# Ledger of designs, part 111: peptides against a protein of PDB entry 6B4J

Target 1, 315 residues: chain A of PDB entry 6B4J
Amino acid sequence: DITMQWYQQLQDASMQCVLTFEGLTNSKDSQAKKIKMDLQKAATIPVSQISTIAGSKLKEIFDKIHSLLSGKPVQSGGRSVSVTLNPQGLDFVQYKLAEKFVKQGEEEVASHHEAAFPIAVVASGIWELHPRVGDLILAHLHKKCPYSVPFYPTFKEGMALEDYQRMLGYQVKDSKVEQQDNFLKRMSGMIRLYAAIIQLRWPYGNRQEIHPHGLNHGWRWLAQILNMEPLSDVTATLLFDFLEVCGNALMKQYQVQFWKMLILIKEDYFPRIEAITSSGQMGSFIRLKQFLEKCLQHKDIPVPKGFLTSSFWRS

## One batch from the design tools (peptide; made by RFdiffusion4, then SolubleMPNN)

Design b1_p19_4_s4 (from b1_p19_4, 8 letters changed)
Fold by OpenDDE base, seed 4:
Structure b1_p19_4_s4 (fold): chain B 315 residues (1-315), chain A 19 residues (1-19)
Amino acid sequence: as target 1 above (315 residues)
Amino acid sequence: SRQEEEERLAKEAMEKLFS
């Protein structure tokens, strides 16, 4: 399976990255520990500062991240920090930065859906300039949310139940599995972030170049989801999240083909979702149903709330 | 290119759904 090969390749690359900076992470040297912490802060704090407030602030954050990845010194915590402070600094920063973008999906976007867009446009712009960061974003995303690939992890003989639950994307702490609602909330955030990334371009980059991971991947994702058996609660939730965020962009790009796909979802795939939906899970199903019915009735998918406008970039 | 291949695969996947 080509999809699974791609998944595995990204996971292998991520694993190799971790191995490359193991010396930095495992060092007992006080100076190395200090450098590690400074680099970690320099990589992650700017991402946490991303907000919907002003385009100018977003540009400053982008420039800071790009400068750091380019080997230039940046100010972080009142200190000058550079990836050149350690031979493994760049690999470490790329990994931690990518990890942080995905964490913002599962935390910030999960709680505030509109946050997907400013985070995604920065991630997209950084990905364009630093493709390794993009690959690592995918690796982290796929590991935390296999439904973003999409694939459904299978239980293998001899596997611990907790490990299987983790593979499915659940958090397991002290032998207690995460509640379904919290799980779906985190998955939703990550899917929404992904749906935003594939449609957004950094406006100050070379927009003549092809998006490094564009809407064609959204089309692929939908096709793959529709070719899979639905999962209880999960499919209805994530399909809604995805379409709400990038449905308008897909509609504009694929036009008639998009509407054919939407009709297929409503007429053929929806009954399959309904068949596996319990009475306690009707919320996600009904939400998707209402969304699809509204879109088909109006022959339009609304621009998602929080979408970045020209006025945002002039702020 | 990788992108062209991914677009091809996406197209093929969709064609299978409408077939």
Scores: peptide ipSAE 0.041, ipTM 0.725, DockQ to the pose 0.759
Fold by OpenDDE base, seed 1:
Structure b1_p19_4_s4 (fold): chain B 315 residues (1-315), chain A 19 residues (1-19)
Amino acid sequence: as target 1 above (315 residues)
Amino acid sequence: SRQEEEERLAKEAMEKLFS
């Protein structure tokens, strides 16, 4: 399967990246540890500062991240930090930056859905200039949320239940599996971030170029989901999250084809979701149902709440 | 088949997840 080959290729690249900077991460040298911490902070703090407040502040954050990735010194924690401080510095920063973007999906977007857009536009812009960061974003995203690929991890003979739970994206701590609501919340955040990334372009870049990971991947994602058996609660939740965030963009891009897909979801796929939905899981199903019915009735997909407007970029 | 066995194992694992 080409999708699984793509997944594995990204995971292999991510693992190779980790091996490349292992010398930096495993060093017992005090100076190396200091450099590692400085680089980690320089890579991750700007991402955590992303907000919906002002476009000008978002540009400053973008410029700082880009400068760091370009080998220029940046100010972090009151110190000048550069990836040139260690031969493995660039690889380490790219990996940690990508990881942090995905973590913001898992944490910030999960709690505040509107945060997806400012995070995503920075991620998209950085991806355009630094393709390796984009590949690492996908690798981190796919590992934490296999539904973003999408695929369902297989249970193999001899596999521990906890390991399978982790493969499915659940957190397992002290032999206790994460509650379903928390799991779905985290998965939702990551899917929403992904749905935002594939539709947004950094406005200060060369927008004449093709998006490095654009709406065609969103279209592929939908097609793949519809060709899979639904999972209880998960499919209804994530399909809603995805369509709420990027449905408007997909509608504009694919027009009649998009509406045909929505009809297919409503008429053919919904009964399959319903058949596996228990009474306790009806909330996610009903939410998806109401969304689709509203969209089909109005013949429109609303622009998602938090979508960045021209006024945002003038602030 | 191998596929049927994997599907069976996956189903059993899922049942355990939600038990």
Scores: peptide ipSAE 0.026, ipTM 0.584, DockQ to the pose 0.025
Fold by OpenDDE base, seed 2:
Structure b1_p19_4_s4 (fold): chain B 315 residues (1-315), chain A 19 residues (1-19)
Amino acid sequence: as target 1 above (315 residues)
Amino acid sequence: SRQEEEERLAKEAMEKLFS
């Protein structure tokens, strides 16, 4: 399976990255520990500052992240910080930055869906200039949300139940598994962020170049989902999330083919979702149903709430 | 290119859905 090979390659690259900067992370030297903490803050704080307030502030954040990744000194916590402070500094920063982008999907976007767009446009722009960060974003995303690949992890003989639950994307703390609603909320946030990344380009870059991970991956994702058996509650939830965020962009890109796919979803795939939907899971099912029916009736997919407009970039 | 191959694979995957 080509999809699973791609998944494994990204995971292997991520693991190798961790091994590469292990000297920095495991150092007992006080100076190395200080450098690690400074680099971690420099990599993650700018991402946490991303907001929907002003395009000018978003540009400042982008420039700061790009400067850091380019080996230039940046101000963080009142100090000058550079990846050149340690030979493993760049690898560490790239890994932590990518991890933070995915975490913002898991937390911020999960709670505020409109936050997907400003985070995604920065991530896309950084990915264009720093491909390794993009690969690490995918690796982190795929590990936390296997449905973003997509694939469904299988229970293997001899596997602990908790390990299987973690592979499915659940958080397990003190032998207590995460509640289904919280799980779906986190998965939704990550899928929405991904759906935003694949359609957005940083407006101050060379937009004539091909998107490093564009809408073709969204098209692939949909095709793969539709070729899989639906999972109870999960498929209806994430399919809705994905289409709500990037459906308009896919419609514009693929036109007639997109509408054929949407009809196929409604007529052939949706009944399969219905067949596995329990009475307690009707919420996600109904949302998807209403979305599909509305889009087909109006022959349009609305621009998602929070989509960045020209007025945002002038602010 | 890698991008062209990814687009080809995406297209083929979708075409299989309509067959």
Scores: peptide ipSAE 0.042, ipTM 0.719, DockQ to the pose 0.815
Fold by OpenDDE base, seed 5:
Structure b1_p19_4_s4 (fold): chain B 315 residues (1-315), chain A 19 residues (1-19)
Amino acid sequence: as target 1 above (315 residues)
Amino acid sequence: SRQEEEERLAKEAMEKLFS
């Protein structure tokens, strides 16, 4: 399976990255520990500062992240920080930065869907300049949300139930599995972030270059989802999230083909979702139904709320 | 390129859905 090979390759690259900076992370040296902490803050704080407030602030954040990744010193916590402070500094920063982007999907976007767009445009722009960060974003995303690949992890003989639950994307703490609503909320945030990344380009970059992970991946994702058996609440929820965020972009890109796909979803795939939907899961199902019906009726998919406009970039 | 291959695969996957 090519999809699974891709998944595994990204995971292997991520693991190799972790091994590469293990010396930095495991060092008992006080100076190394300080450097590690400074680099971690420098990598993650700018991402946490991303907001919908002003395009100028977003540009400052982008420039800071890019400068850090380029080996330039940046100010963080009142100190000058550079990846050159340690031979493993760049790998560490790339990993932590990518992890933080995905975490913002999991937390911030999950709670505030409109936050997907400013986070995604920065992530896309950084990915364009630093492909390794993009690969690590995918690796983190795929690990936390296998549905972003997409694939459904399988239970293997001898596997602990908790490990299987974690593979499915659930958080398990103190032998208690995460509630379904919280799980879906986190998955939704990550899918929404992903759907935003694949359609957005950093406006101050070289737009003549091909998107490093563009809408073709969205098209692939849909095709793969539709070729899989639906997973009750998960499929209905994430399909809605994906289409709400990137459906307009896909419509513009693929035009008639997109509408054929949408009809296929409504007529062929939706009944399969319905067949596995329990009464307690009807909310996600109904939401998807209403969205599909509205889009088909109006022959339009609305621009998602929070989409960045020219006015945002002038602020 | 990897991207071209991914696009090809996406196209093929979608074509299978409409076949």
Scores: peptide ipSAE 0.058, ipTM 0.731, DockQ to the pose 0.748

Design b1_p19_5_s1
Fold by OpenDDE base, seed 3:
Structure b1_p19_5_s1 (fold): chain B 315 residues (1-315), chain A 19 residues (1-19)
Amino acid sequence: as target 1 above (315 residues)
Amino acid sequence: MERLEKEKELTEEEWKKLF
């Protein structure tokens, strides 16, 4: 399976990255600890400052992240911080930055769907300039949300239930599994972030370059999802989230082919979702169905709420 | 990576193979 090989390669690359900066993370030296903390703050604070307020502020955040990744000193916590302060500094920052982007999907986008767009455009622009950050974003995303690959983790004989639950993307704390609604909310946030990343380009980058992980990956994601047996609640929820965020972009890119895919979803995939959906779980399916039927009826997919307009970039 | 860039225009045949 090519998709699973890709997943594994990204996970391996992520693990190798962690091993590369292990000296920095495990150091008992006070100076190394200080550097680690400064680098971690420098990598993560700018991402947490991403907002829908103004395009100018978003540019400042982008420039700060890019400067840090480029080996330039940046101001963080009242100190000058550079990845050159430690040989493992760049790898550490790339990893923590990627982790933070995915975490913003998991937390911020999960609670505020419109936040997907400003986070995604920064992530996309950074990915364009720093491909390794993009690979690490995917690695973190896939690990937290296997449905973003997509694949459905299978229970293996001898596996602990908690480990299986974690593989499925559930948080397990003190032997208590996360509630389904919270799980789906987090998965939704990550899928929405992903759907935003694949369609957005940093407006101040080299527009002649190809998107490093563009809408073709969105098309592939849809195709893979449709070739899989649906999961109750999960498939309907995430398919809705994905289509709501990037359906308009996919429609514009793939035109008639995209409409054929939507028809296929309605005619072939909906019955499969419905067949596995209990009466108590019908809400997610109904939402997806209503969305898709409305799109087909109007022959249009709306621009998602929170999509960054030209007016945003002039602010 | 390079193969996925060529797939930007999934041919109708490639589209049929996805489903």
Scores: peptide ipSAE 0.012, ipTM 0.531, DockQ to the pose 0.417
Fold by OpenDDE base, seed 4:
Structure b1_p19_5_s1 (fold): chain B 315 residues (1-315), chain A 19 residues (1-19)
Amino acid sequence: as target 1 above (315 residues)
Amino acid sequence: MERLEKEKELTEEEWKKLF
């Protein structure tokens, strides 16, 4: 399966990246530890500062991240920080930056869906200039949310149940698995972030270049999901999240083909979701159903709440 | 990547069964 090969290649690249900066990570030297901490802060703090407040502030954050990745010194925590301070500094920063973007999907977007757009546009713009960061974003995303690939991890003989639960994307702490509602909330945040990334371009970049991971990947994702057996609660939740965030963009891009896809979802895929949905899980199914019925009735998918307008970029 | 897009697009036949 080409999709699984791609998944594995990204995971392998991510693992190799970790190995390349192991010397920095495991160093007992006080200066190396300080550099590591400064680099980690320089990579992650700007991402945590991303907000819906002003386009100008978002540009400053982007410029800071790009400068750091370009080997330029940046101010972080009152210090001048550069990836050149350590031979492994760039690899470490790229990895931690990518990890932080996905974490913002998992945490911030999960709680505030509108946050997907400012985070995604920065991530997309950085990906355009730094492809390795994009690959690492995918690697982190796929590992935390296999449904973003999409695939369903399989239980292997001799595997511990906890390890299988982790492969499915659940958090397991002290032999306690995460509650389903919290799991779905985190998965929703990551899918919403992904759905935003694939449609957004950094407005100050080279618009003539092709999106490094554009809407074609969204179309592929939908096609793959529809060709898979639905998972109870998961499929209905994530399909809604995806379509709410990028459905308008897909509609504009694929026109009649997109509407055919929506009819397929309603007529063929919904009964399959319904058949596996328990009475206690009907909420996610009903939400998806109502969304699609509304879209089909109005012959329109609304622009998602929080979509960045021209007025945002002038602020 | 383009080839992967075509193979998992619902074939015209799959669309004809739905419409």
Scores: peptide ipSAE 0.015, ipTM 0.509, DockQ to the pose 0.165; fails the geometry check
Fold by OpenDDE base, seed 1:
Structure b1_p19_5_s1 (fold): chain B 315 residues (1-315), chain A 19 residues (1-19)
Amino acid sequence: as target 1 above (315 residues)
Amino acid sequence: MERLEKEKELTEEEWKKLF
C-alpha cells in the first residue's frame, strides 16, 4: 500500500531525526541542558504566540521562526539563541517546532476552531522554506492522529489493549483511557489544522511555487476515507471537520468533480456510516449530514469561520 | 496522482441532473 509506505517513510525520517539530536537531549552537561532548553523555548514560544489579532504580528512570528531555522540568532527569554550553539541544534529545533505545530492542532484548534487558520498559514509558509519541518509535521500528525493519513490501526493478536488504544490516538494514563469526547476533540483539532495547512499559502512568500503539500492531498484524503469502512463516531466527526475547513477550497479547485464527490458521500457513504452508528452516537453523523445536505441545497460551501481576509493582512 | 484538471462550472441543466 503506497499510503502505508508513505506513512512509514515519514515515521522513519522522524525517528532518524530524534537519533541525530540524541546527544543534545541525553546530555548530562549543564551547558548542553541550558542550550537545549533555550532552543526548545525559541522553537515553541513563537508558535504559542500565534493569534488572530493582527497580520503584522503574525509576520513578526513567522520571521522569527524562519530566522531561527536559517541559523540566525533570535531573542528568546531575554537571551540570544541560535541553532549554531550546538551541532545538533537545527535538527532538534526542526523536530520541536513541528511537534509544537501539531500540538497547537491538538490543544488550541481543538478548543478554538478559528485558530486553525493563523497557525496553518505560518506552518505552510515555514514548510515552503524548510521542507524537513513539513515532513516532521506530517510525522507528528500521523502518529497522533492516524486518521490524518488516513488509516485505521488494527488490533494485533497478543497486543495489550492500552497499546491498541494509544495506536488509535487515545491518551491512556494510569490505565485509564481518555473519554470519547476528549479524544474526538483532539482528533478534530488536528484534522482541522491539516485541512487549513493544505489550502493556505504564506502571502509574503514566492506564490509562483507549488504548495509543498496542497489541496491534491485533500482530494486524496477524501478518496481514501470513502474507500475505507467508517468507524463509529470518528469517521463522521473528522469528515465534517475536514469539509467544514477545506470544503470551500476544494469546491473552488475541483468544481464539478468535487460536487460528484459530495453526492457520492451522501448516496453511498452515509448509509454505511448510519449502519455502524448506534442511537447514542448519532450526533456526529447528523451534524455531517445536515452540513452536506445544506451545501448541496445551496450549491455552495461556506468560507470557514476564521478564514484570514485581506483586512487581516493589512492590520 | 495526476493533477485533476479543474472542471468547468455546472450549468443549471447539469445541476438538475445531479440534484
Scores: peptide ipSAE 0.018, ipTM 0.488, DockQ to the pose 0.064
Fold by OpenDDE base, seed 5:
Structure b1_p19_5_s1 (fold): chain B 315 residues (1-315), chain A 19 residues (1-19)
Amino acid sequence: as target 1 above (315 residues)
Amino acid sequence: MERLEKEKELTEEEWKKLF
């Protein structure tokens, strides 16, 4: 399976990245520990500062992240920090930055769906300039949300149930699995972030270049989901999240072909979702159904709430 | 990726029957 090969390649690259900076991570030297902490803060704090307040602030954050990745010194925590302070500094920063972007999907976007857009536009712009960060974003995303690939992890003989639950994306702490609603909320945030990344370009970048992971990957994702058997509650939830965030962009890009896909979802895929949906899970399916039927009725997919306007970039 | 795109292209005739 080509999709699983791609998944594995990204995971292998991510693992190799971790191995490359192990010396920095495991160092007992006080100076190395200080450098590690400074680099970690420099990589993650700017991402946590991303907000919908002003385009100018978003540009400052982008410029800081890009400067750090370019080997330039940046101010972080009142200190000058550079990836050149350690031979493994760049690999470490790229990994931690990518991890933080996905974490913002899992936490911030999960709670505030509109936050997907400012986070995604920075992530997309950084990906254009630093492709390795993009690959690491995918690796982190796929590991936390296998449905973003998409694939459904299978239970293997001899596997512990907890390990299988973790492979499915559940958090398991003290032999207690995460509640379904919390799980779906986190998965929703990550899918919404992904759906935003694939459609957004940094407005101050080179727009002549092709998006490194554009809407064609959104089309692929939909096609793959529709070729899979639905999972109870999960498929309906994430399909809604994806279509709400990037449906308008996909409609504009693929026109009639996208409408054909929506009809296929309604006519062929909805019955399959409904057949596996319990009465207690019907809410996610109803929400998806109502959204799609409304889009078909109006022959339009609304621009998602939180989409960055020209007025945002002038602020 | 191209192969997965082609297999789900509803023909124009199938499209006309659904609307």
Scores: peptide ipSAE 0.013, ipTM 0.484, DockQ to the pose 0.090

Design b1_p19_5_s2
Fold by OpenDDE base, seed 4:
Structure b1_p19_5_s2 (fold): chain B 315 residues (1-315), chain A 19 residues (1-19)
Amino acid sequence: as target 1 above (315 residues)
Amino acid sequence: SERQRLEEELTEEDWKKLF
């Protein structure tokens, strides 16, 4: 399966990256520890500062991240920090930065859906300039949310239940699996972030270049989902999240083909979702149904809440 | 890139399965 090969290649690259900077992360040397902490802060703090407040602030954050990845010194915590402080510094920063973007999907976007757009546009812009960061974003995203690939992990003989639960994207702490609602909330955040990334371009980059992971991946994702058996509650939830965030962009790009897909979802795929939906899980199904019915009735998909406008970039 | 080629192939293959 080519999809699984792609998934595995990204995971392997991520694992190799971790091995590359293991010397930095496992060092007992006080200076190495200090460098590690400084680099980690320099990589992650700017991402945590991303907000919907002003385009100018977003540009500053982007420039800081790009400078760091370019080997330039940046100010972090009142100190000058550079990836050149350690031979493994760049690999470490790329990994931690990518991890942080996905964490913002998992945490911030999960709680505040509109946050997807400013995070995504920075991620997209950084990905354009630093492809390795993009690969690592995908690796982290796929690992935490296999539905972003998409695929459903399978239980293997001899596997511990907890390991299987983790493969499915559940958090397991002290032998307790997270509640389904919390799981879906985190998955929703990551899917929404992904849906935003594939449609957004950094406005100050070279727009003539092809998006490193663009809207065509929206078709791929939808096609793959629709060719899979639906998973109870998960499929209805994430399909809604995806379409709410990138449906308008897909509509504009693919026109009639997009509407054919929506009709297919409504007429052919909905009954399959309904068939596996229990009475206690009807909320996600009903939400998706109402969304699609509204879109089909109005022959329009609304621009998602939080979409970045020209006025945002002038602020 | 090799990745881009793979992603495009995946997209087309998945699309053909749907339509």
Scores: peptide ipSAE 0.017, ipTM 0.519, DockQ to the pose 0.576
Fold by OpenDDE base, seed 2:
Structure b1_p19_5_s2 (fold): chain B 315 residues (1-315), chain A 19 residues (1-19)
Amino acid sequence: as target 1 above (315 residues)
Amino acid sequence: SERQRLEEELTEEDWKKLF
């Protein structure tokens, strides 16, 4: 399966990246430890500062991240920090930056859906300039949310239940599995972030270049989902999340083809979701139903709430 | 890039499966 090959390739690349900076991470030297911490902060703090407040601030954050990845010194925690402070510094920063973007999907976007857009536009812009960061974003995303690939992990003989639960994306702490609502919330955040990334371009980049991971991947994702058996609660939740965030962009890009897909979802796929939906899962089901019916009735998909406007970039 | 080629192939394959 070509999809699984792609998944595995990204995971392998991510693992190799970790091995590459192992010298930095495993060093017992006090100076190396200090450098590691400074680099980690420099990579992650700017991402955590991303907000919907002002476009000018978002540009400052972007420029800082780009400067760091370009080997320039940046101010972090009152200190000058550069990836040149250690031979493995760049690899480490790229990995931690990518990890942090996905964590913002998992945490910030999960709690505040509108946060997807400013995070995504920065991620997209950085990906355009630093393709390795993009690959690592995908690797982290796929590992935490296999539904972003999409695929459903299967239980293998001899596997511990907890390991299987983790493969499905659940957090397992102290032999307690995460509650379904929290799990779906985190998955939703990551899918929403992904749906935002594939449609957004950094406005100060070279817009004539092809998006490094554009809307064609959104189309692929939908096609794959429709060719898979629905998973209880998960499919209805994530399909809604994806369409709410990316549906307008897909409609504009694919036009009639998009509407054919949406009709197919409503007429052929939605009944399959219904058939596996329990009474306790009706919330996600009803939400998807109402969304699909509204979009088909109005022959329009609304621009998602939180979408970045021209006024945002002038602020 | 090899990645871009793979992504394009995936997209085309998925398209053929859907329609």
Scores: peptide ipSAE 0.018, ipTM 0.503, DockQ to the pose 0.568
Fold by OpenDDE base, seed 5:
Structure b1_p19_5_s2 (fold): chain B 315 residues (1-315), chain A 19 residues (1-19)
Amino acid sequence: as target 1 above (315 residues)
Amino acid sequence: SERQRLEEELTEEDWKKLF
């Protein structure tokens, strides 16, 4: 399966990255430990500072991340930090940065959907300049949210239930699986972040270049979802999340083809979702239904709340 | 890149399956 091959290639690259910087992460040397912590903070703190407040602040964050990845010294925690402080520093920073972007989807976007856009535009811009960070973003995203690929992990003979639950994206702590609502909330955040990344370009970059992971991947994602059996509650939730965030962009890009797909979703795929939806899952079902009906009725998909406007970039 | 190739193939395949 080509989709699974792509998934596995990204996971292998991510694993190889971890192995490459294990000397830095496992070092008992006090100076190496200090460098590791400084690099980790330098990679992650700027991402956590991303907000919807001002475009100028977002640019400062972007420039700082780019400088760090370019081997330039940056100020972090009152110290000058550079990836050149250790031979494995760049690999480590790229990995931790990518991990942090996905974590912001899982946590910040999950709680505040509008946060997807400022995080995504920085991630997209960094991806243009540092393709390896983009690959690692995908690897982290796919591992935490298989539905972003998309695929549904299967239970294999001899597998522990907890391991299967983790493969599905659930958190399992002390033999207790995460509650469904929390699981869906995290998955929603990651899908929304992904849907934002594929449509956004950093406005201060070279826009003449092709998006490194653009809307064609959104089209692919939808097509693949529609070719899969719906999963109870999950499919309705994530399909809504995806369409709410990038539906307007897909509509503009694919025009008539997009509407054909939306009709197909409503007429053919939605009944299949309905057939597997229990009374306790009506919330996600109804939300998707209302969204599809509204979009088809108005022949429009609204610009998502939190979409970055020209006024944001002038602030 | 290999990724780009796979992404293109997936897109075409998915499209063909959908329509």
Scores: peptide ipSAE 0.019, ipTM 0.473, DockQ to the pose 0.498
Fold by OpenDDE base, seed 1:
Structure b1_p19_5_s2 (fold): chain B 315 residues (1-315), chain A 19 residues (1-19)
Amino acid sequence: as target 1 above (315 residues)
Amino acid sequence: SERQRLEEELTEEDWKKLF
C-alpha cells in the first residue's frame, strides 16, 4: 500500500531526526540543558504568538522562525539564540517547530477554528523554505491523527488496549481514556489545520513555485476517505471539518469533478455513514448532511470563517 | 519528489474507483 509506505517513510524520518538530536535532549550537562531550553523556546514561542490581529505581526513571526532555521541569531527570552549553539541544534529546532505547529492544531484550532488560517499560512511558508520542517509536520500530524493520512489503525493480537487507543489518537492517562467529545475536538483541530495548510501560500514568498504540499493532497485525502469504510462518528466529523475549511478551494480547483464527488458523498456515502451512526452520534451526521445539502443547493461552498483577506495583510 | 509521485499515483487510482 503506497499510502502506508508514505506514512512509514515519514515516521522513519521523524524517528531518525529524534535519534540525531538525542545527545542534546538527554544531556545532563548544565550548558547543554540551557541550550536545549533556549532552542525549544525559540522554536515554539513564535508559533504560540500567531494570531489574527495583524498581518504585519504575522510577518514578524514568520521572519523570526525563518531566521532561526537559517542559522541566524534570534532574540528569545531576552537572550540571543542560534541553532549553531549545538551541532544538533538545527535538527532539534526543526522537530520542535513542526511538533508545535501540529500542537496548535490539536489545541488552539480545536478550540478556535478560525485560528487554522494564520497558523497554516506560516506553516506553509516555512515548509516552502524548509522542506524538512514540512515532512516533520506531516510525521507529527499522522502520528497524532492517523485519519489525516488517512488510515485506520488496527488492533493486533497481544496489543494492550491502551496502546491501541493511543494509536487511534486517544489520550490515555492513568488508565483513563479521553472522552469521545474531547478526542473528536482535537482530531477536528488537526484536520482543519491540515486543510488550511494545503490551500495557503505565504504571500511574501515565490508564489510562482508549486506548493510543497498543495490541494492535490486534499483531493487525494477525499478520494481515500471515500474509498474506506466510514468510522462511527469520526468520518462524519472529520469530513465536515475538512470540507468546511478547504471545500471552497477544492471547488475552484477541480470544478466539475468536485461536484461529482459531492453528489457521490450525498447519494452513495451517506447511507454508509448512516448505517453505522448510533442515535447518540446523529449530531455529526446531521451537521455534515446539512452542509452538503446547502452546498449542492446553492452550487457553492462558502469561504470559511477566518480566511485571510487582503485587508489582513495590509494591517 | 518521491512523495509527490506516490501521491499522484494514489490520487489517480483512488479517483478511478470513484468515477
Scores: peptide ipSAE 0.017, ipTM 0.556, DockQ to the pose 0.534; fails the geometry check

